# Ledger of designs, part 134: peptides against a protein of PDB entry 4QMF

Target 1, 175 residues: chain A of PDB entry 4QMF
Amino acid sequence: ESSFMTLFPKYRESYLKTIWNDVTRALDKHNIACVLDLVEGSMTVKTTRKTYDPAIILKARDLIKLLARSVPFPQAVKILQDDMACDVIKIGNFVTNKERFVKRRQRLVGPNGNTLKALELLTKCYILVQGNTVSAMGPFKGLKEVRRVVEDCMKNIHPIYHIKELMIKRELAKR

## One batch from the design tools (peptide; made by RFdiffusion4, then SolubleMPNN)

Design b2_p25_7_s1 (from b2_p25_7, 9 letters changed)
Fold by OpenDDE base, seed 2:
Structure b2_p25_7_s1 (fold): chain B 175 residues (1-175), chain A 25 residues (1-25)
Amino acid sequence: as target 1 above (175 residues)
Amino acid sequence: SDEELLEEAIKELEKELEEEKKEEE
């Protein structure tokens, strides 16, 4: 039997409490047990003797990881699908200056969220920029692209350059 | 269309980039 635990920040507690029954129900379909510990501020998933697919525990692990990073449940639960992958990109360690960090992080979102939306469309990923992480869900190819753009952005390479590149690639692929 | 939305987004991003460059000067 396998078990995974993730910590979540205090500000997520109220939300997690409200959706935990839904989490439980979703995981029950796969005979995965889960526990929300409000004292420790943790979520745990574990296999049971009735777990049929041993690999599903890894997806359950990813589910709680995504939830901890502020991904809403209706989106996060999609990770349980076989064709869905995710990535949690740590962005907080690229820049020591807080103001510079905020500026570069904001570039990922862009005016009216247009940068983020463009990136989501081009990579076919869901992307959430929150705190010191960027959470992404989608195909592996798209996730690799997202990580590249995100990390480069934190390294002061503006996302527009990658977006233009992805646009060109998209046009070429339509031929 | 998605393509039109992307083109508009790129135009806005280009403006933003130019503005940022001016601020850094």
Scores: peptide ipSAE 0.248, ipTM 0.815, DockQ to the pose 0.776
Fold by OpenDDE base, seed 5:
Structure b2_p25_7_s1 (fold): chain B 175 residues (1-175), chain A 25 residues (1-25)
Amino acid sequence: as target 1 above (175 residues)
Amino acid sequence: SDEELLEEAIKELEKELEEEKKEEE
């Protein structure tokens, strides 16, 4: 039997309590057990004797990881689909200066969320910028592109350059 | 359309980039 545990920050507790029955229901379909520990501030997923697909536990692991990083349940639960992948990109260690960090992180979102929206469209991913991480869900190819843009942004390469490149590639692919 | 949205987004981002450059100078 396999088990995975993820800690979550205190500010997520109320939300996680609200949706935990839905999490349980979604995982029950795959005979995966789950536990929300409010004292420790953790989520756990476990295989059972009835678990048929051995790979589903890894997706369950990803589910609780995404939930811990503020991805809402209706989006996070899509990770249980076979064709859906995810990535959690740590961005907090690229720069030591807090002001610089905030500025570069904000560039990922852009004015009115336009940068983020453009990236989502071009990569066919869902993207959430939260705290010291960027969570993304989508096709593997798109996730690789997201990681590149995010990391380069934290290295002071403005996302606009990547967006233009991705747009050109998209146009070429339509031909 | 998505294409139109992307084009508009790029224009806004280019504007933002130019503004940031001016602020950093």
Scores: peptide ipSAE 0.244, ipTM 0.811, DockQ to the pose 0.748
Fold by OpenDDE base, seed 1:
Structure b2_p25_7_s1 (fold): chain B 175 residues (1-175), chain A 25 residues (1-25)
Amino acid sequence: as target 1 above (175 residues)
Amino acid sequence: SDEELLEEAIKELEKELEEEKKEEE
C-alpha cells in the first residue's frame, strides 16, 4: 500500500472542506482512498486493495499537491487524466529582496494577465501564479517550457523573450 | 484568433518592457 500526504495552508481550509466530497468521488473511481485532516491541515491519498493501477496513486498525490497550492478542483482533477502532467515550481528562493521578487513574479502575469495567457496558449498549459509557487498543468513538453520561462523570469530574464521565441517556433512548426 | 491575441499581447509586453527600462534609467 502506498500513501502520500501534503500539508495545506490555513486559508485553503474552507475551500478544501467544500470540495472534499468531490475529491473523494473522483478518487473513488480509481479506488483511491483520501482523508482531509482539518486539525493537522493535511490531505492524504492511499491505495486500497481494490486499486488496480499503481500509477494512479502518483496522480492522486499530484492532485492534492495542486489543491494545496490553490489550484481549483475543476482544473486540478484533470491531473487524473492520462495525458495530463503537472509541475509546482518554487519561485521564492530566487530573489532575497521582497520588492524584486514581487516585481519579477508580476512579470509572469503581465498587464491584464496577458503574459500568462500568452504562455498558456503557447505551451498548452494551465498556469497559476500564487504566492511562492507557480503551478502548471499540461503536456510534459509544455511544462518544461513553462518551468524555463518561470525560472528565467525570476532570474531577471523577461518572459517576452521566451514568448517571442515560442511564437517563432510555432510559426516554423506550421510550415 | 489565437495568433491575433498573441500579437496583441506581445505589443503590450513590449510596451511594458520599454516602460520598465525607462524606470531603471
Scores: peptide ipSAE 0.249, ipTM 0.815, DockQ to the pose 0.766
Fold by OpenDDE base, seed 4:
Structure b2_p25_7_s1 (fold): chain B 175 residues (1-175), chain A 25 residues (1-25)
Amino acid sequence: as target 1 above (175 residues)
Amino acid sequence: SDEELLEEAIKELEKELEEEKKEEE
């Protein structure tokens, strides 16, 4: 039997408590057991004797990982779909200067969220910038593009350059 | 349309980028 555990920050506790019954119900459909430990601040998913698809436990692992990083349940639960993948990109270690970090992270969102919206449209991904991570959900190709843009942004390459490139590629693909 | 939204977003981002460049000069 396989088991995966993830820790979540304290500020996420209240939300996780409110949606945990929904998490349980979603995982029960796949015969995956789950536990919310409020003392430790952890979520655990486990296979059971009735788990028929061994691969679903990896998706369950990803589900709790996404939930820990502030992805809302209605979006995070989509990870259980076969065609959906995810990535949690750590961005907190690219720069040591706090002000520079905040500035570069803000560039991922952009004015009025326009940068983020453009990236989501072009990559066909859901993207959430929160704290020291960027969570993304979507097709593998799109996720690779998101990771590149996010990491380059933290390396001081403005997302607009990638957005323009992706737009050109999109136009070429329509021909 | 998505294309119109993207074009508008890029226009705004280009303006912001230009402003940032001016501040760095």
Scores: peptide ipSAE 0.249, ipTM 0.812, DockQ to the pose 0.693; fails the geometry check

Design b2_p25_7_s2 (from b2_p25_7, 10 letters changed)
Fold by OpenDDE base, seed 5:
Structure b2_p25_7_s2 (fold): chain B 175 residues (1-175), chain A 25 residues (1-25)
Amino acid sequence: as target 1 above (175 residues)
Amino acid sequence: SDEKLLEEALKQLEKELEEEKKEEE
């Protein structure tokens, strides 16, 4: 039997408490057990004797990882689908200056969220910028592109350069 | 359409980039 645990920040506690019954129900369909520990501030998933697909525990691991990073349950639960992958990109360690960090992180979102929306369309991914992480869900090819854009942005390469490139590639693919 | 949305987004991003470059000079 396999088990995975993730810690969550204190500000997520109230939300996780409200949706935990839904998490339990979703995982019960796959015979995966789960525990919310409010004292430690952790979520745990584990296989049971009735777990049929051994690979589903890895998706359950990803589910609690996404929830810990502020992804809403209705979106995060889609990770249990066979065709859905995810990535949690740590962005807090690229720069030490807080103001520079905030500026570069804001570039990922852009005015009125337009940069983020463009990236989501071009990569066919869901993307959430929160705190020191960017969470993404979608096809592997799209996730690879998202990670490149996000990391380069934190390295002071503006997302517009990648967006232009992706738009050109999209146009060529239609021919 | 998605294409129109992308074109408008690109236009706005180009303006933003130009403004940031001017501030860094």
Scores: peptide ipSAE 0.317, ipTM 0.848, DockQ to the pose 0.791
Fold by OpenDDE base, seed 4:
Structure b2_p25_7_s2 (fold): chain B 175 residues (1-175), chain A 25 residues (1-25)
Amino acid sequence: as target 1 above (175 residues)
Amino acid sequence: SDEKLLEEALKQLEKELEEEKKEEE
């Protein structure tokens, strides 16, 4: 039997408590057991004797990982779909200067969220910038593009350059 | 359309980038 555990920050506790019954119900459909430990601040998913698809436990692992990083349940639960993948990109270690970090992180969102919206459209991904991580959900190709843009942004390459490139590629693909 | 939204977003981002460059000079 396989088991995976993830820790979540204290500020996420109240939300996780409110949606945990929904998490349980979603995982029960796949015969995956789950536990919310409020003392430790952890979520655990486990296979059971009735788990038929061994690969679903990896998706369950990803589900709790996404939930821990502030992805809302209605979006996070989509990870259980076969065609959906995810990535949690750590961005907090690219720069030591806090002000520079905040500035570069803000560039991922952009004015009125336009940068983020453009990236989501172009990559066909859901993207959430929160704290020291960027969570993304979507097709593998799109996720690779998101990771590149996010990491380059933290390395002081403005996302607009990638957006322009992706727009050109999109136009070429329509021909 | 998505294309229109992207073009408008790009226009706004280009303007902001230009302003940021001017501030850095």
Scores: peptide ipSAE 0.320, ipTM 0.846, DockQ to the pose 0.671
Fold by OpenDDE base, seed 1:
Structure b2_p25_7_s2 (fold): chain B 175 residues (1-175), chain A 25 residues (1-25)
Amino acid sequence: as target 1 above (175 residues)
Amino acid sequence: SDEKLLEEALKQLEKELEEEKKEEE
């Protein structure tokens, strides 16, 4: 039997309580057990004797990881699909200066979220910028692109350069 | 279309980038 646990911040508690029955139901379909510990502030997923697919526990692990990082349940639960992967990119350690960090993080979102929307479209990923992490869900190739753009942004390479590159690649792929 | 949306987004981003460059000068 395999088990995974993730901690979540206090501000997520109310939301997680609200959706936990849905989490349980989604995981029950795969015979994965789950526990929400409000005292510890943790979520746990574990295989059961009825779990037939050992790989699904890893997806369950990813599910609770995404939920802990503020991804809403209707999106996060898609991780249980076979064709869906995810990545949680830590961005808080690239820059020590808080103002610089905030500025670079904001570049990922852009005006009216246009940068983020463009990246999502070009990579076919869902992307959520929250706190010190960027959560992404989608195809593996897209996730790799997202990570590159995100990390480069934190290294002071503006996302626009990557967006231009991705647009060119997209055009070339249509030929 | 997605292409039109991307082109418009790119234009806005280019404008933003130029504005940021001016602020850094």
Scores: peptide ipSAE 0.328, ipTM 0.853, DockQ to the pose 0.744
Fold by OpenDDE base, seed 2:
Structure b2_p25_7_s2 (fold): chain B 175 residues (1-175), chain A 25 residues (1-25)
Amino acid sequence: as target 1 above (175 residues)
Amino acid sequence: SDEKLLEEALKQLEKELEEEKKEEE
């Protein structure tokens, strides 16, 4: 039997409490047990003797990881689907200066969220920029692209350059 | 269409980038 645990920040507690029954129900379909520990501030998932697919525990692990990073449940639960992958990109360690960090992080979102929306469309991923992480869900190819753009952005390469590149690639692929 | 939306977004981003470069000068 396998078990995974993730910690979540205090500000997520209220939300997690409200959706935990839904989490439990979703995981019950796969005979995965889960525990929300409000004292420790942790979520745990574990296989049971009735777990049929041993690999589903890894997806359950990813589910709680995504939830801890502020991904809403209706989106995060999609990770349980076979064709869905995810990535949690740590962005907080690229820049020591807080103001510079905030500026570069904001570039990922852009005015009215247009940069983020464009990136989501081009990579076919869901992307959430929150705190010191960027959470992404989608196909592996798209996730690799997202990680590249995100990390480069934190390295002071503006996302627009990658967006242009992706747009060109998209046009070429339509031919 | 998605393509039109992307082109419009790109245009806006280009303007933003140019403005940001001017601010850094």
Scores: peptide ipSAE 0.317, ipTM 0.849, DockQ to the pose 0.672

Design b2_p25_7_s3 (from b2_p25_7, 11 letters changed)
Fold by OpenDDE base, seed 2:
Structure b2_p25_7_s3 (fold): chain B 175 residues (1-175), chain A 25 residues (1-25)
Amino acid sequence: as target 1 above (175 residues)
Amino acid sequence: SDEKLLEEAIKQLEEELKKEEEEEK
């Protein structure tokens, strides 16, 4: 039997409480048990004797990881699908200066969210910029691209350059 | 279309980038 636990920040507590029954139901379909510990501020998933697919526990692990990073349940639960992967990109350690960090993080979103929307469309990923992490869900190829753009952005390479590159690649792929 | 939306988005981003570069000058 396998078990995974993740901590979540206090500000997520109220939301997690509201959706935990839905989490439980989703995981029950796979015979994965789950526990929300409000005292510790943790979520736990574990296999049971009735768990048929041993690999599903890893997806359950990813589910709680995504939830801890503010991904809403209707999106996060999609991780349980076989064709869906995710990545949680830590961005907080690239820049020590807080103001610079905020500026670069904001570039990922862009004016009116246009940068983020463009990136999501081009990579076919869901992307959420929150706090010190960027959460992404989608195909592996897309996730790899997202990570590159996100990390480069934090290294002061503006996302527009990558977006243009991805646009060119997209046009070429249509041929 | 998605392509038109992307093109417009890129245009806006280019303008924003130019503004940022001017501010840093």
Scores: peptide ipSAE 0.296, ipTM 0.841, DockQ to the pose 0.740
Fold by OpenDDE base, seed 4:
Structure b2_p25_7_s3 (fold): chain B 175 residues (1-175), chain A 25 residues (1-25)
Amino acid sequence: as target 1 above (175 residues)
Amino acid sequence: SDEKLLEEAIKQLEEELKKEEEEEK
């Protein structure tokens, strides 16, 4: 039997408590057991004797990982779909200067969220910038593009350059 | 349309980038 555990920050506790019954119900459909430990601040998913698809436990692992990083349940639960993948990109270690970090992280969102919206449209991904991580959900190709843009942004390459490149590629693909 | 939204977004981002570049000079 396989088991995966993830820790979540204290500020996420209230939300997780409110949606945990929904998490349980979603995982029960796949015969995956789950536990919310409020003392430790952890979520655990486990296979059971009735788990038929061994691969679903990896998706369950990803589900709790996404939930821990502030992805809302209605979006996070989509990870259980076969065609959906995810990535949690750690961005907190690219720069040591806090002010520079905040500036570069803000560039991922952009004015009025335009950068984020453009990236989501072009990559066909859901993207959430929160704290020291960027969570993304979507097709593998799109996720690779998101990771590149996010990491390059933290390396001081403005996302607009990648957005323009992706737009050109999109136009070429329509021909 | 998505294309219109993207074009408008890029226009705004280009203006913002230009502003940042001018401030860095």
Scores: peptide ipSAE 0.303, ipTM 0.840, DockQ to the pose 0.678; fails the geometry check
Fold by OpenDDE base, seed 3:
Structure b2_p25_7_s3 (fold): chain B 175 residues (1-175), chain A 25 residues (1-25)
Amino acid sequence: as target 1 above (175 residues)
Amino acid sequence: SDEKLLEEAIKQLEEELKKEEEEEK
């Protein structure tokens, strides 16, 4: 038997309560049990005797991890698909200065979210910047690219340089 | 199209980058 738990911040409580029945239903299809503990502020997933695929528990773990990091359920639940991977990139430790951190994090989003949208299109990933983490979902190759851009951004390399590079690569691939 | 959207996005990002660089000087 396998079990995984993830803590979530208080500001996610109301949303998680709202969608928890949907989480339960999605996991029930795979015979994975789940528990929302509002006192502790945690989500738990666990295998049951009826769990057929032993690997699905790892995807369930990823699901609650994504939900804890503000990924909405309709997107997060896609992690249960075989061809979908995810990454939660911790960005809070790259910079000690709070103002610098906020500035660099904002660069990932860009004006009107244009940076984020561009990255999503070019990497074929879903990307969410929230708090001290960036959550991404998509193909493994795309996720690697996202992590590079995100980490470099926190190291003061503006995402635009990577976006231009990815656009060039895309253009070359069309030829 | 995605290409058109990307081109416009890059243009805006370049302008924003220029502004940020000027503010940091």
Scores: peptide ipSAE 0.296, ipTM 0.839, DockQ to the pose 0.744
Fold by OpenDDE base, seed 5:
Structure b2_p25_7_s3 (fold): chain B 175 residues (1-175), chain A 25 residues (1-25)
Amino acid sequence: as target 1 above (175 residues)
Amino acid sequence: SDEKLLEEAIKQLEEELKKEEEEEK
């Protein structure tokens, strides 16, 4: 039997309590057990004797990881689909200066969320910028592109350059 | 269309980038 545990920040507790029955229901379909520990502030997923697909536990692990990083349940639960992958990109350690960090992180979102929206469209990913991480869900190719843009942004390469490049690539692919 | 939305977004981002560059000088 396999088990995975993820800690979550206190500010997520109320939300997680609200949706936990839905989490349980979704995982029950795959005979994966789950536990929400409000004292420790953790989520746990476990295989059972009835678990048929051995790979589903890894997706369950990803589910609780995404939930811990503020991805809403209706989006996060899509990770249980076979064709869906995810990535959690740590961005908090690229720069030591807080102001610089905030500025670069904000560039990922952009004015009116346009940068993020453009990236999502071009990569066919869902992207959430929260705290010290960027969570992304989508096809593997798209996720690689997202990680490149995110990391380069934190290295002071403005996302606009990547967006323009991705747009050109998209146009070429349509031919 | 998504393409039109992207083009407009890029245009806005380019303008924003220019503003940032001017502010940093």
Scores: peptide ipSAE 0.293, ipTM 0.837, DockQ to the pose 0.728

Design b2_p25_7_s4 (from b2_p25_7, 10 letters changed)
Fold by OpenDDE base, seed 4:
Structure b2_p25_7_s4 (fold): chain B 175 residues (1-175), chain A 25 residues (1-25)
Amino acid sequence: as target 1 above (175 residues)
Amino acid sequence: SDEELLEQAIKELEEELKKEEEEKK
């Protein structure tokens, strides 16, 4: 039997408590057991004797990982779909200067959220910038593009350059 | 449409980038 555990920050506790019954119900459909430990601040998913698809436990692992990083349940639960993948990109270690970090992270969102919206549209991904991570959900191709843009942004390459490139590629694909 | 949204977003981002570049000079 396989088991995966993830820790979540304290500020996420109240939300996780409110949606945990929904998490349980979603995982029960796949015969995956789950536990919310409020003392430790952890979520655990486990296979059971009735788990038929061994691969679903990996998706369950990803589900709790996404939930820990502030992805809302209605979006995070989509990870259980076969065609949906995810990535949690750690961005906190690219720069040591706090102000520089905040500035570069803000560039991912952009004015009025336009940078993020454009990236989501072009990559067909859901993207959430929160704290020291960027969570993304979508097709593998799109996720690779998101990771490139996010990491390059933290390396001081403005996302607009990648957005323009993706727009050109999109137009070429329509021909 | 998505294309119109993208075009508008790019326009706004280009203006923002221009502003940042001017501030660096």
Scores: peptide ipSAE 0.261, ipTM 0.815, DockQ to the pose 0.675
Fold by OpenDDE base, seed 1:
Structure b2_p25_7_s4 (fold): chain B 175 residues (1-175), chain A 25 residues (1-25)
Amino acid sequence: as target 1 above (175 residues)
Amino acid sequence: SDEELLEQAIKELEEELKKEEEEKK
């Protein structure tokens, strides 16, 4: 039997309580057990004797990881689909200066969220910028691109350059 | 279309980048 646990911040507790029955139901379809520990502030997923697909536990692990990082359940639960992957990119350690961090993180979102929307469209990913992490869901190729853009942004390479590059690649792919 | 949306987004991002460069000076 395999088990995975993730901690979640206190501010997520109320939401997680609200959706936990839905989490349980979604995982029950795969015979994965789950536990929400409000005292510890943790979520746990584990295989059962009825779990037939050993790989699904890894997706369950990813599910609780995404939920811990503020991804809403209707989006996070899509990770259980075979064609869906995810990545949680830690961005808090690229720069020590708080103001610089905030500025670079804001560049990922851009004016009116246009940078983020453009990235989502070009990579075919869902992207959520929250706190010290960027959560992404989508195809592996897209996720790789997202990670590159996100990390480079935190390294002071403006996302616009990558967006332009991705647009060019998209145009070339149409030919 | 998605392409039109992207083009518009790029324009806005370029404007934002220009502003940031001006602030850096």
Scores: peptide ipSAE 0.253, ipTM 0.815, DockQ to the pose 0.748
Fold by OpenDDE base, seed 5:
Structure b2_p25_7_s4 (fold): chain B 175 residues (1-175), chain A 25 residues (1-25)
Amino acid sequence: as target 1 above (175 residues)
Amino acid sequence: SDEELLEQAIKELEEELKKEEEEKK
C-alpha cells in the first residue's frame, strides 16, 4: 500500500473543507482513500486493497499537491485524467531581493493577465502563479515550455520574447 | 479568436516592455 501526504497553508483550510467531499468522491472512483487533517494542516491519499490502477496513486499525489498550491478543485481534479500532467515550479529562490522577485513574478502575469493568458494558449496549459510557485497543468510538451518561460522570467528574461517565439512556432505548425 | 487575442496581448506586452526600458534609464 502506498501513501502520500502534502501540507497546505492555513489560508487554504476553509476552501479545502468546502471541496473535500468532492475530492473524496473523485478518488473513490479509483478506490483511493483520502484524509484531510485540519490539525496538522495536511492532505493524505492512500491506495486500498481495491485499488486497481497502481499509477493512479501518483495522480492522487499530484492532485493534493495542486490543491495545496491554490489550484481550484475543478481544475486540479483533471490531473486524474490519463493525458493530463502537471508541474509545480518553485520560483522563490531565483532572486534574494523581494522587490525584484515581485516584479519578475508580476511579469509572468502581465497587464490584465495577458502574459499568462498568452502562455496558456500557446502551451495549451493551465497556469497559476501563486506565492513562491507556479502551478501548471497540461500536455508534457507544453509544461516544458512553461517551465522554461517561468524560470527565464525569474532570471530576468522577459516573457514577451518567449511568447513571440512560441507564436511563430505555432504558425509554422499550422502549415 | 485566439489568434486575435494573442496579437493584441503581444502588442500590449511590447508596450509594457518599452515602458520598463524607459524607466530603467
Scores: peptide ipSAE 0.259, ipTM 0.816, DockQ to the pose 0.765
Fold by OpenDDE base, seed 2:
Structure b2_p25_7_s4 (fold): chain B 175 residues (1-175), chain A 25 residues (1-25)
Amino acid sequence: as target 1 above (175 residues)
Amino acid sequence: SDEELLEQAIKELEEELKKEEEEKK
C-alpha cells in the first residue's frame, strides 16, 4: 500500500474544508482513501486493499499537490483523467529581489490576463500563477512549453518572444 | 475567435514591451 502527503498553507484551509467531501467522493471512485489534517495542515492520499489501479495513487498525489497550490477543485480533479498531466513550477528561487520577482511574475499574467490566456491557448494547458509557484495542467508537450516560458520569464526573458514563437508553430501546424 | 484573441494579446504585449524598454532608457 502506498501513501502520499502534502502540506498546504494556512490560507487554503477554509477552501479545502469546503471541498473535501468532493475530494473524498472523487477518490472513492478509485478506492483511494484520503485524509485532511487541519492541525498539521496536510492532505494525505493512500491506496486501499480495494484499489484496482495501482497507478491512480500517483494521480491522487498530484491532485492534493495541485489543491495545495490553490488550484480549484473542479480543475484539479481533472488530473484523475488518464490524458491529463500536471506540473508545479517553482518560481520563487529565480530572483532574490522581491520587486523584481513580482514584476517578472506579473509578466506571466500580463495586462488583463491576456499573456496568460494566450499561453494557455497556445499550449492547451490550464495555468495558474499563485505565490511562488505556477501550476499547469494539460498534455505533456504543452506542459514542457509552459515550463520553458515560465522559467525563462523568471530569468528575464519576456514571454512575448515565446508566444510569438508558439504562434508561428501553431500556424505551421495548421497546414 | 481564438486567433483574433491571440493577435490582440500579442499587440498588447508588444506595446507593453515597448513601454518597458522606454522606461529603461
Scores: peptide ipSAE 0.259, ipTM 0.815, DockQ to the pose 0.791

